# Ledger of designs, part 205: peptides against a protein of PDB entry 3EFO

Target 1, 262 residues: chain A of PDB entry 3EFO
Amino acid sequence: SQLADLYKSCETDALINFFAKSAFKAVLHQPLKVIREILVNQTAHMLACYRKNCASPSAASQLILPDSMKVLPVYMNCLLKNCVLLSRPEISTDERAYQRQLVMTMGVADSQLFFYPQLLPIHTLDVKSTMLPAAVRCSESRLSEEGIFLLANGLHMFLWLGVSSPPELIQGIFNVPSFAHINTDMTLLPEVGNPYSQQLRMIMGIIQQKRPYSMKLTIVKQREQPEMVFRQFLVEDKGLYGGSSYVDFLCCVHKEICQLLN

## One batch from the design tools (peptide; made by RFdiffusion4, then SolubleMPNN)

Design b2_p25_7_s2 (from b2_p25_7, 14 letters changed)
Fold by OpenDDE base, seed 1:
Formats: C-alpha cells, sequence, structure tokens
Structure b2_p25_7_s2 (fold): chain B 262 residues (1-262), chain A 25 residues (1-25)
C-alpha cells in the first residue's frame, strides 16, 4: 500500500528536524503547553495509524513501531525536554532565544547529534586503533565511577571523570598525579604527548570534524557541582525540570495509542 | 518490517528498549 511505503521510506532524522523547527517557530504564536501537546499527539497519531493500517493485528499490551521509526520516540522526547519548550522560570528568555535560533538553522545531521548526544567511554581507548570507541546510551546508568566519558552534542563537549577513574589515565590526559589535582577550569587539554593523550585528541578532532560550530570543552568531575549541567545531556534520564525519562515517555505514547484505537 | 514491544506491568523490557535504540550506537 502507499501508506506502508511511506512508513518504510520515512527518514526519522529528517522528521525530527522538521518537528523541531515547526515547534520552535510555533513558540512565537502558541502557548508552550499547546505545542507540547501537539507534538505528543502527532507522535501517537502517527504510530496509531501505522498500527491500524500497516501492521498485523496485535495485543493492546504491545507497542508497534515500524523499523524506520525505532528512534522517533527518543528524539521526540528530547525535543519536548528542550529548554525552548519548557515552561520553567529558571530558564532565561535569552537562553531560549539562543537555543531556538541555533536549532532553526541546523541541518538534519546537526539536529540528530544535538538532541541525542554521543557518549563515548574514553577509558576503553585502544591507542593502536584509529576507530572511535563504541558509543553508549545517554544515561547515568551507563556511567561508572571508574570510567572516563566524552559527551558531544555538536555545541558542547564534556569530558566526565569518575571519582575512581584510573590514575594512570589521569596522568596520561592531564599530567597530574590524581583526580583531585585536575583543574576543571581548563577548556583545552594539555599536550602531554603520550599515545593515550594523542589518541584522545585525535578522537576529539574527529568529533569536531564537519561540525558547523566549534565545541567548547568542559571538564567535569563526578560529584562536583558542574556535574549537574552535564547530567542534563544524559537525555534518556528524567530531566531536572520535570521532563520525562525515555521509558516514561514510551509508556505515555503507548497509552495514548491505545486510547486512539479503542 | 516492524518491532513489537511488550509492556508488562505497564513497562517495556530493558532488552526491548535496547533494540529500539540500537541504531543510535
Amino acid sequence: as target 1 above (262 residues)
Amino acid sequence: DYIAIEFVDGKPRQEDIDKLLEPLL
């Protein structure tokens, strides 16, 4: 069917880019609450339509998604949790305006990385390999106190260090004896010159490659105050200002689809 | 071609969540 073909050919990354720009344009004329409701409704209706017309009959206890839209819900939730669409007094109008303007000019690849960052376990680096380490899910559950992680969203780059991160890696990256000696005010890594330092710098360069904006580096120590900012980029988790976790959002979408099809 | 995620006690299984987000990794 034509409808089935449409879902098969759907490019979720392009769709999210469209939804983001549409929503951010609507902010100028519509209440934020209404915009959020529309986005949720559109998500539910799109998936409900697929279930009704393109998928075999299934139990109400199941959530059915076409392969092309596996990542649609997580991106949609990230969009809903963006500061531009949140009604919180803690978020300044200037920050909203800045984020809005950035997204309005983003291409498809840019918005993908912006809404769902790359999180790389740097402590697993192979200094003899030119390959990037395998990314992990953007959730606190994927971090470890013994680990070092690099997070990038196209605008910011964070180097997160666990409280028990290996001293030899600390020495290799920062040329200091221990975690406590790391200066988090630095925005550039020192050129230590050892293979591990060189590999990390190479990885950072690859991440920066072909990105329209120069990403500022922020060093983050676990359990220090600046970690709160870093945690906002762990987009699968519950947001600081009331945004749903990915799992909670899936539950919400599932319930709404069931209501539409009853 | 689609994925069916079973909800048990109102929640999806972790393994199914992993399947949904596999393309991002």
Scores: peptide ipSAE 0.717, ipTM 0.971, DockQ to the pose 0.900
Fold by OpenDDE base, seed 5:
Structure b2_p25_7_s2 (fold): chain B 262 residues (1-262), chain A 25 residues (1-25)
Amino acid sequence: as target 1 above (262 residues)
Amino acid sequence: DYIAIEFVDGKPRQEDIDKLLEPLL
């Protein structure tokens, strides 16, 4: 059907860009609660329409998504959890305004990275490989106390270090003997010169490539206060300042779809 | 054409969640 073809050709990265800009424009003249409700409703309606008109009949216990929209829910949830759309006093007006303006100018590729960051297990680096390590899900559950992770969203870059990070890697990256010696105030990695350090720098360069903004590097030590900022970028988790986990959002969407179709 | 996520006890299975987000990795 024509409708089925439409869904097949759908590009969720373009959709999320559209929804983000639409929502952020609406912030100027509509209550945040209304905007959030509209976004959820739009998500549910799109998927309900697909289920009704494009997919084979399925049990109410199932959530049905076209292949082209597999990642729509997670992006939508990330959008809903963005500080611009959150009604929390802890978020400054300046921060809201800043992020709003940034997103309003973002292209499709920029916005998808912004809403769902890339999280790379740096501790798994093969210094002889030119390939980036395989990204992991943006969730605390994917972190390891023994690991070192690089997170990037196009605006910020975080190097997260577990409390039990290998001393040899710490030495390789920072030229210090232990986790405790790492200075988190630094915004640049030292040029240690060993293969691991060079490989990490190369990876960071690749990530920075073709991005419109120079990403600020923040060194994050596990269990230190600044880690809370980092955790906000683990977008699949429940948000600190509101918003559901990805799983909870899926449940919400599923429930609403069922209500629409029954 | 589409993916079906089964909800059991009100929650999706982890393997299905992984399938949904596979394109991001």
Scores: peptide ipSAE 0.716, ipTM 0.970, DockQ to the pose 0.890
Fold by OpenDDE base, seed 4:
Structure b2_p25_7_s2 (fold): chain B 262 residues (1-262), chain A 25 residues (1-25)
Amino acid sequence: as target 1 above (262 residues)
Amino acid sequence: DYIAIEFVDGKPRQEDIDKLLEPLL
């Protein structure tokens, strides 16, 4: 059917870009609560329409998504959890204004990376390979105390180090003997010059390619206070300022779809 | 083509969540 073809051809990244810009325009004229409700409703209605008109009949206990929209819910939740759409006193008006302006100028690829960051397990690097490590889900559950992870969202780059990070890797990256010696105030990696350091730099370079902004690097040590900033970018988790986890959002969307169709 | 995620007691299975987000990895 024509409608089925439409869903099949849908580009979720383009949709997210559109929804983000639409919502961020709306914040100037509508209450944040209303905007959030509209986004949830639009998501639910879009998926409900597909379930009703494009998919085989299914039990109410099932959430049905076209393949093209598998990642729509997670991006929508990330959008909903963005500081621009949150009315919390902990978030400054300047920060909201800044984020709003940035997203308003983002292309499709930029907004995709912005809302769902790339999280790479750097501790698994093969210095003989030119391939990037396989990304992991943006959740604390995917981190390991023994691991080192690089997170990038097009604007920020974080190097997260577990408390039990391998000393040899710490030495290779920072030229210090242990986790405790790492200076988190630095915004640039030292020029150590060994293969591992060079490989990491190469990866960072690849990530930086085709990005409109030079990403600021932040070194994050596990269990130190600044880690809270890093955790905000683990977008699948429950938000610090009241945003839902991805799973909770899925449940919300599913419930609303059921209400629309039943 | 579509994916069907079963909700049991109001929650999806982790394996199904993984399927949904597989394109991001």
Scores: peptide ipSAE 0.715, ipTM 0.970, DockQ to the pose 0.914
Fold by OpenDDE base, seed 3:
Structure b2_p25_7_s2 (fold): chain B 262 residues (1-262), chain A 25 residues (1-25)
Amino acid sequence: as target 1 above (262 residues)
Amino acid sequence: DYIAIEFVDGKPRQEDIDKLLEPLL
């Protein structure tokens, strides 16, 4: 059917870009609560329509998504959790304005990375390989106290260090003997010159390639205050400022779909 | 084609969550 073909050809990255820009335009004229409700409603209605018209009959206990929309819910939740759509005093007006303007000018590829960051386990680097480490899910559950992770969303770059990060890697990256000696005020890595340092720099360079903005580097130590900022980019988790976890959002969407189809 | 995510005790299974987000990795 024409409808089935439409869903098959749907590009979720384009959709989220559209929804983001539409929502961020709407904040100028509509209450945030209404905008959030519209986004959730649109998500539920799109999926309900698919289930009703394009999918085989299934149990109400199941959430049915076309393959083209597998990642729609997570992106939608990330959009809903963006500071522009949150009404919290902890978020400055300037920050909201800044984020809004940035997203309004983003292309599809930019918004994709912006809403769901890339999180790389740097501690697993093979200095003799040109291969980048495989990204992991943006959740605290994927972090390790023994690990070092690089997070990038096209605007910011974070180097997160577990409290038990290997001293040899710390030495390799920062030229200091231990975790405690790392200066988190730096925005540039020292040019240590060893293979690990060079590999990390290469990875950072690759991540920066073709991005419209130069990403500022922030060094983050686990259990220090700045980690709270970093955790906001672990978008699958519950947000500090009231945003739902990805799982909770899926439950919400599922519930709404069921209500629509009852 | 589509994916079906089973909800057990009101929540999706971890393996299904992984399937949903695999394209992002």
Scores: peptide ipSAE 0.718, ipTM 0.971, DockQ to the pose 0.901

Design b2_p25_7_s3 (from b2_p25_7, 10 letters changed)
Fold by OpenDDE base, seed 1:
Structure b2_p25_7_s3 (fold): chain B 262 residues (1-262), chain A 25 residues (1-25)
Amino acid sequence: as target 1 above (262 residues)
Amino acid sequence: DSIALTFVDGKPLEEDVDELLSPLE
């Protein structure tokens, strides 16, 4: 059917870019609560329509998505959790304005990375490989106290170190003997010169080359106060300022679809 | 051409969620 073809041809990254810009334009003349409700409603309606008209019959206990929209819900939740759409006094007007203006000018690829960061387990780096390590899900559950992770969203870059990070890797990256000796005030990695350091720098360079803005590097130690900022970029988890976890959002969408179809 | 998440006790199965987000890995 024509409708089935439409769902098959849709591009989630383009949709999210559209929804983001539409919502961020709307903040100028609509209450934030209304905007959030519209976004959730649009998500539910799109999926309800698919279930009704395109999907094979399924149990009411299931949430059905077309393959083309597999990652739509997670990106939509990330959009909903963006500071521009949150009604929290802790978020400054300047920050809202800054984020809004950035997104309003972003292309499809930029907004995709912005809303769902790339999180790379660099502790597993193969110095002989020319490929980037496989990204992991942006959730605390994917972190390890023994691991080192690089996170990038097109605007910020974080190097997160677990409290039990391998000393040999710490020395390879920072040229210091232990986790405790790492200086988190630095915004640049030292040029240690070993293969691991060079590989990491190469990876960071590749990530930066794909982005229009220079990403500031922040070194983050697990269990130190600055880690809280880093945790906000683990977008699948519950947000600090009232944002839902991805799982909770799926539940919300599922319930709304059921209400629409029953 | 579809993916299904099964909800049990009000929560989706973890394996279904993982499959849903597999393109991000």
Scores: peptide ipSAE 0.652, ipTM 0.962, DockQ to the pose 0.915
Fold by OpenDDE base, seed 5:
Structure b2_p25_7_s3 (fold): chain B 262 residues (1-262), chain A 25 residues (1-25)
Amino acid sequence: as target 1 above (262 residues)
Amino acid sequence: DSIALTFVDGKPLEEDVDELLSPLE
């Protein structure tokens, strides 16, 4: 059917870009609560329509998505959790305005990376490989105290270090003997000159390529105060200033779909 | 063509969630 073909050809990244810009435009003349409700309703209606008209019969206890929309819910939740759409007083008007303007000018690829960052396990690097390490899900559950992770969303770049990061890697990256000696005030990695350092710098360069903005590097130590800022980019988790975890959002969407179809 | 998440005790199965987000890995 024509409807089935539409879902098959759907591009989630384009949809998210559209929803983001539409929502951020609506902020100027609609209450934030209403905008959030509209986004949730749109998500639920799209998926309910698919279930009703396109999907094979299935149990009501299941959430059914077309392959083209596998990542739609997670991106939608990230959009809902963006500071522009949050009503919390802890978020400054300036920050909200700044991010609003940024997203309004983003292309499809930019907004995709912005809403769901890339998180790379740097501690697993093979210095003899030119391939980037496989990204992990943006959740605290994917971090490890023994690990070192690089996070980038097109605007910010973070190097997160676990409290038990390997001293060899710390030495290789920072040329210091231990975790305690790392200076988190630096915004540039030293040119240590060993293969590991060089590869990390190469990876950072690759991530920076074709991005419209130069990403500032922030060094983050686990369990230090600045880690709180870093955790805001772990978008699958519950946000500090509101917003559901991804799992909670899935439950919400499923419930809404059931209500629409029953 | 489609993916299904099964809910148990009000939560989706972890393996289903992982499969859902596999394109991001």
Scores: peptide ipSAE 0.644, ipTM 0.961, DockQ to the pose 0.894
Fold by OpenDDE base, seed 2:
Structure b2_p25_7_s3 (fold): chain B 262 residues (1-262), chain A 25 residues (1-25)
Amino acid sequence: as target 1 above (262 residues)
Amino acid sequence: DSIALTFVDGKPLEEDVDELLSPLE
């Protein structure tokens, strides 16, 4: 059917860009609560329509998505959890305004990265490979105390270090003997000159490519206070300021779809 | 051309969620 073809050709990244800009524009004229409700409603209606008109019959206990929209829910939840759409007083007006303006000018690729960051396991780097390490999902469950991870969203870059990060990697990256010796106030990695350091710098360079803003590097040690800031970028997890986890969001969407179809 | 998440006790199966987000990895 024509509708089925439409879903098949759907560009989720473009949709998210559209929804983000629409929502962020609406912030100026509508209550945040209403905007959030609209976004959830739109998500549910879109998927309900697919289930009703395009998908093969399935059990009501299932959430059905077209392949083209596999990542739509997660991006939508990330949008909902953005500071621009949150009503918490802990979020400054300036920060909201800043991010709103940024997103309003973002292209599809930029907004995609912005809402769902890249999280790379740096501790698994193959210094002989020209390929970037495979990204992992943005969740604390994907982190390891023995690992080192690089997170980037186009605006910020974090290097997260587990408390049990390998000393040899720490030495390779920072030229210090241990985790405790790492200076988290630094915003630049030292040029140690070994293959591992060079590879990491290359990766950082690749990530920075074609991004409109220079990403400031923040070094984060696990269990230190600044880690809390880093954790806010683990977008699949429950947010500090009231945002739902991705799983909880899926449950919410599923429930609403069921209500629409019953 | 579709993916299905099965919900049990109000929660989606982890493997289904993983499959859903596989394009991001």
Scores: peptide ipSAE 0.653, ipTM 0.962, DockQ to the pose 0.906
Fold by OpenDDE base, seed 4:
Structure b2_p25_7_s3 (fold): chain B 262 residues (1-262), chain A 25 residues (1-25)
Amino acid sequence: as target 1 above (262 residues)
Amino acid sequence: DSIALTFVDGKPLEEDVDELLSPLE
């Protein structure tokens, strides 16, 4: 059917880009609460339509998505949790305005990375491999106290270090003997020159490649105050300023779909 | 062609969520 074909050909990244720009434009003349509700409703309606017209019959206890929209909900939740759409006094007007303008000019690839960051377990790097490590989900549950992770969203780059990060890797990256000796005030990695350091720098370069903005590096130690900022980019988790976890969002969407179809 | 998340006690199964987001890994 025509409708089925439309869902099959759907490009989630393009949809998110569209929804983001539409929502951020609407911020100028509509209440944030209304905008958020519209986004949730649109998500629910799209999926309800699929379930009704394209999907095979299934139990009401299930949430059914076309393969093309597997990652639509998570991106939508990230959009909803963006500071531009949050009504929190802790978020400055300037920051909201800044991010709004940035997204309004982003292409599809830019907005995709912006809303759902790339989180790489660099402690697993093979210095002999030219392949990037496989990204992990942006959740605290995927972090490890023994690990070192690189997070990038096209605007910011974070190097997160677990409290039990391997000393040899710390030495390799920072040329210091221990976690405690790492200076988090630096915004550039030292030129240590060993294979691991070079590999990490290469990865960072690849991530930076063809991005419109130069990403500033922030070094974050686990359990230090700046980690709070880093955790805001773990978009699947609950946000500091009231954003829902991805799981909670799925529940919300599922509930609304059920209401639409019943 | 489609993916299903099963909800139990108001929460989706973890394995289903993982499968849903597998393209991001």
Scores: peptide ipSAE 0.648, ipTM 0.961, DockQ to the pose 0.915

Design b2_p25_7_s4 (from b2_p25_7, 12 letters changed)
Fold by OpenDDE base, seed 3:
Structure b2_p25_7_s4 (fold): chain B 262 residues (1-262), chain A 25 residues (1-25)
Amino acid sequence: as target 1 above (262 residues)
Amino acid sequence: DYLAIEFVDGKPKQEDVDKLLAPLE
């Protein structure tokens, strides 16, 4: 059917861009609670429509998602958890206004990266490869105390270091003997000159390439206070200030769909 | 064409959740 074809051709990144701009525009004249409810309802309605008109009959206990929308819920949850819509207390009014304006001008690629960051396992880096390492999901469950990860969302860049990061990698990146010796106040990596350092710098350069804003590097040590800022970008996890985890959001959407169809 | 996730006791299986987000890795 035509409707089925429409869902098949659906571009989640374009939808998120649209929903984000629509919601952020609505902030000026609608209560935040209403905006959030509308976004949830829209998500549920889209999926309910697919289930009703495009998918084979299924049990109410199942959530049915077309292939084109597998990642739509996670992006929608990221949007709902954004400081513009949640009004997180740690973010100033000016910062919220700034982020709102930024998103209003973002293209599809920019908003995609902004709402769901790229998280790269740097500790698994192949120094002989010219390709970027495969990204992992933005969740604490994908981190390891023995690992080193680079996170970027187009505006910020973080280098996260596990408490048990390999000393050889620490020395390779920072030219210091241990985790404790790493200075987290630096915003630039030293030019150590070894293949691993060079590869990491290359990766950082590629990530920065074609981004409209220069991403400041923040070095984060696991279990130190600044890590809390980093954890806010692990968007699949439960938010500190009321944002739901991805799983919880899926449950919410499923419940809403059931209510719509039953 | 589509993915079906079973909910048991109001929660999906983690394996199925991972399947949904596989494109992100």
Scores: peptide ipSAE 0.652, ipTM 0.964, DockQ to the pose 0.910
Fold by OpenDDE base, seed 1:
Structure b2_p25_7_s4 (fold): chain B 262 residues (1-262), chain A 25 residues (1-25)
Amino acid sequence: as target 1 above (262 residues)
Amino acid sequence: DYLAIEFVDGKPKQEDVDKLLAPLE
């Protein structure tokens, strides 16, 4: 059917770009609460329509997602949790305006990365490989106290270090003897010159390539105050200012679909 | 081609959630 073909051909990255720009445009004329509700409704309606018209009959206890939209909910939740759409007074007007303008000019690839960052396990680097390490999900559950992770969303770059990060890696990256000696005020990695350091720098360079904005590097130590900022980019987790986790959002969407179809 | 996620007591299984987000890894 034409409808089935439509769902098969849809591109989540294009959809989220469209929804983001539409929502951010609507901010100028509609209350934030209404905009958030519309986004949830749109998500539920799209999936409800698929279930009704394109999928085989299934129990109401199941959430049915076409392959083309498997990651749509997570991106939609990230959009909903963006500071532009949050009504919290802790978020300044300037910050909202800044991010709004940025997203309004982003292409499909840029917005995709912006809403769901890349999180790379740097402690697993193979110095003999030119390939980027496989990304992990943006959740605290994927971090480890023994690990070192690089996060990038096209605007910011974070190097997160667990409290039990390997001393040899710390020495390799920062040329200091221990975790405690790492200076988190630096925005550039030192030129240590060993293979691991060079590989990390290369990876950072690759990530920066073809991005329209220069990403500032922030060094983050686990359990220090700046880690709170870093955790905001673990987008699958519950947000600091009341945003839902991805799982909670799935539950919300499922409930809405059930209400629409039953 | 679609995925079906079973909800038990209002919650999905973590393994099913991981299947949905596998393309991100």
Scores: peptide ipSAE 0.655, ipTM 0.964, DockQ to the pose 0.932
Fold by OpenDDE base, seed 5:
Structure b2_p25_7_s4 (fold): chain B 262 residues (1-262), chain A 25 residues (1-25)
Amino acid sequence: as target 1 above (262 residues)
Amino acid sequence: DYLAIEFVDGKPKQEDVDKLLAPLE
């Protein structure tokens, strides 16, 4: 059917870009609470429509998603958790205005990366491979105290180091003997020159390619104060200021769909 | 082609959640 074909051709990245810009435009003349409700409602209605018209009958206990929209909910939740749509006094007006303007100018590729960052396990680097490490989900559950991870969202780049990061990797990246010796005030990696360091630099370069902004590098040690900022980019987790985890959002969407159809 | 996620006691299985987000890995 025409409707089925429409869902098959759905591009989540385009949708999230559209919803983000629409919502951020609406911020100027509508209450934030209303905007958030509309976004949730739209998500539920799209999925409810699919379930009703394109999917086989299923139990109310099931959430049905077309393949093209499998990642739509997580992106929508990330959008909902963005500071622009949050009415928290802890968030400055300047910060909201800044991020709003940035997103309003983002293309489809930029916005999807912005809302769901790329998280790479750097500790698994193969210096002989031309391939980038496979990205992992943006959740604390995917981190390891023994690991080193690079996170990028098109605006910021973080190098997160577990407290038990391998000393040999620390030496390879920073040319220091241990985790404790790493200077987190650095915004550039030292020119160590070994294969591992060069490979990491190459990866960082690839990530930076064709991005409209130069990403500032922030080195983050696990359990230090700056890690709090880093954790806000683990978008699947429960957000600061009461933002829902992805799982919580799925539950919310499921409940709303059930209300629409039952 | 679609994915069905079963909710038990109002919660999905982690395995199913992972299936939804597999394209992000």
Scores: peptide ipSAE 0.650, ipTM 0.963, DockQ to the pose 0.922
Fold by OpenDDE base, seed 4:
Structure b2_p25_7_s4 (fold): chain B 262 residues (1-262), chain A 25 residues (1-25)
Amino acid sequence: as target 1 above (262 residues)
Amino acid sequence: DYLAIEFVDGKPKQEDVDKLLAPLE
């Protein structure tokens, strides 16, 4: 059917860009609560329509998503959890205004990365490979105390170090003997010059390529206070300022779809 | 082609959630 073809050709990244800009424009004229509700409703309606018109009959206990929209919910939740749409006093007006303006000018690729960061397990780097390591999902569950991870969202870059990260990698990256010696006040990696360091720098360079903004590097040590900021970019998890986890959001969407169809 | 996620007691199975987000990895 024509409708089925439409869903098949759907580009989630384009949709998120559209919804983000639409929502952020609406902030000027509508209450944040209303905007959030509209976004959830739109998500539910799109999926409900697909289930009703494009999918075979299924039990109400099932959430049906076309392949093209598998990641739509997670991106939508990330949008909902953005500071621009959160009504929290902890978030300054300036920060909201800043991010709002940034997103309003973002292309599809930019907004995709912005809302769902790239999280790379740096500790798995093969110095003989020219390929980037496979990204992991942005959740604390994917981190390990033994690991080193690079997170980037187009605006910020974080290098997260587990408390038990390999000393040899610490030495290779920072030229210090241990985790405890890492200076988190640094915004640049030292020029150590070994293959691992060079590869990491290369990866960082690749990530920076074709991005409109120069990403500031923040070095984060596990269990230190600044890690809390880093964790806010683990977008699948529950947000510090009231944002739902991805799973909780899925439940919310599912319930709303059921209400629409039943 | 679509993916069906079963909800039991109002919650999806983690395995199915992972299937949804597989494209992100």
Scores: peptide ipSAE 0.649, ipTM 0.963, DockQ to the pose 0.921

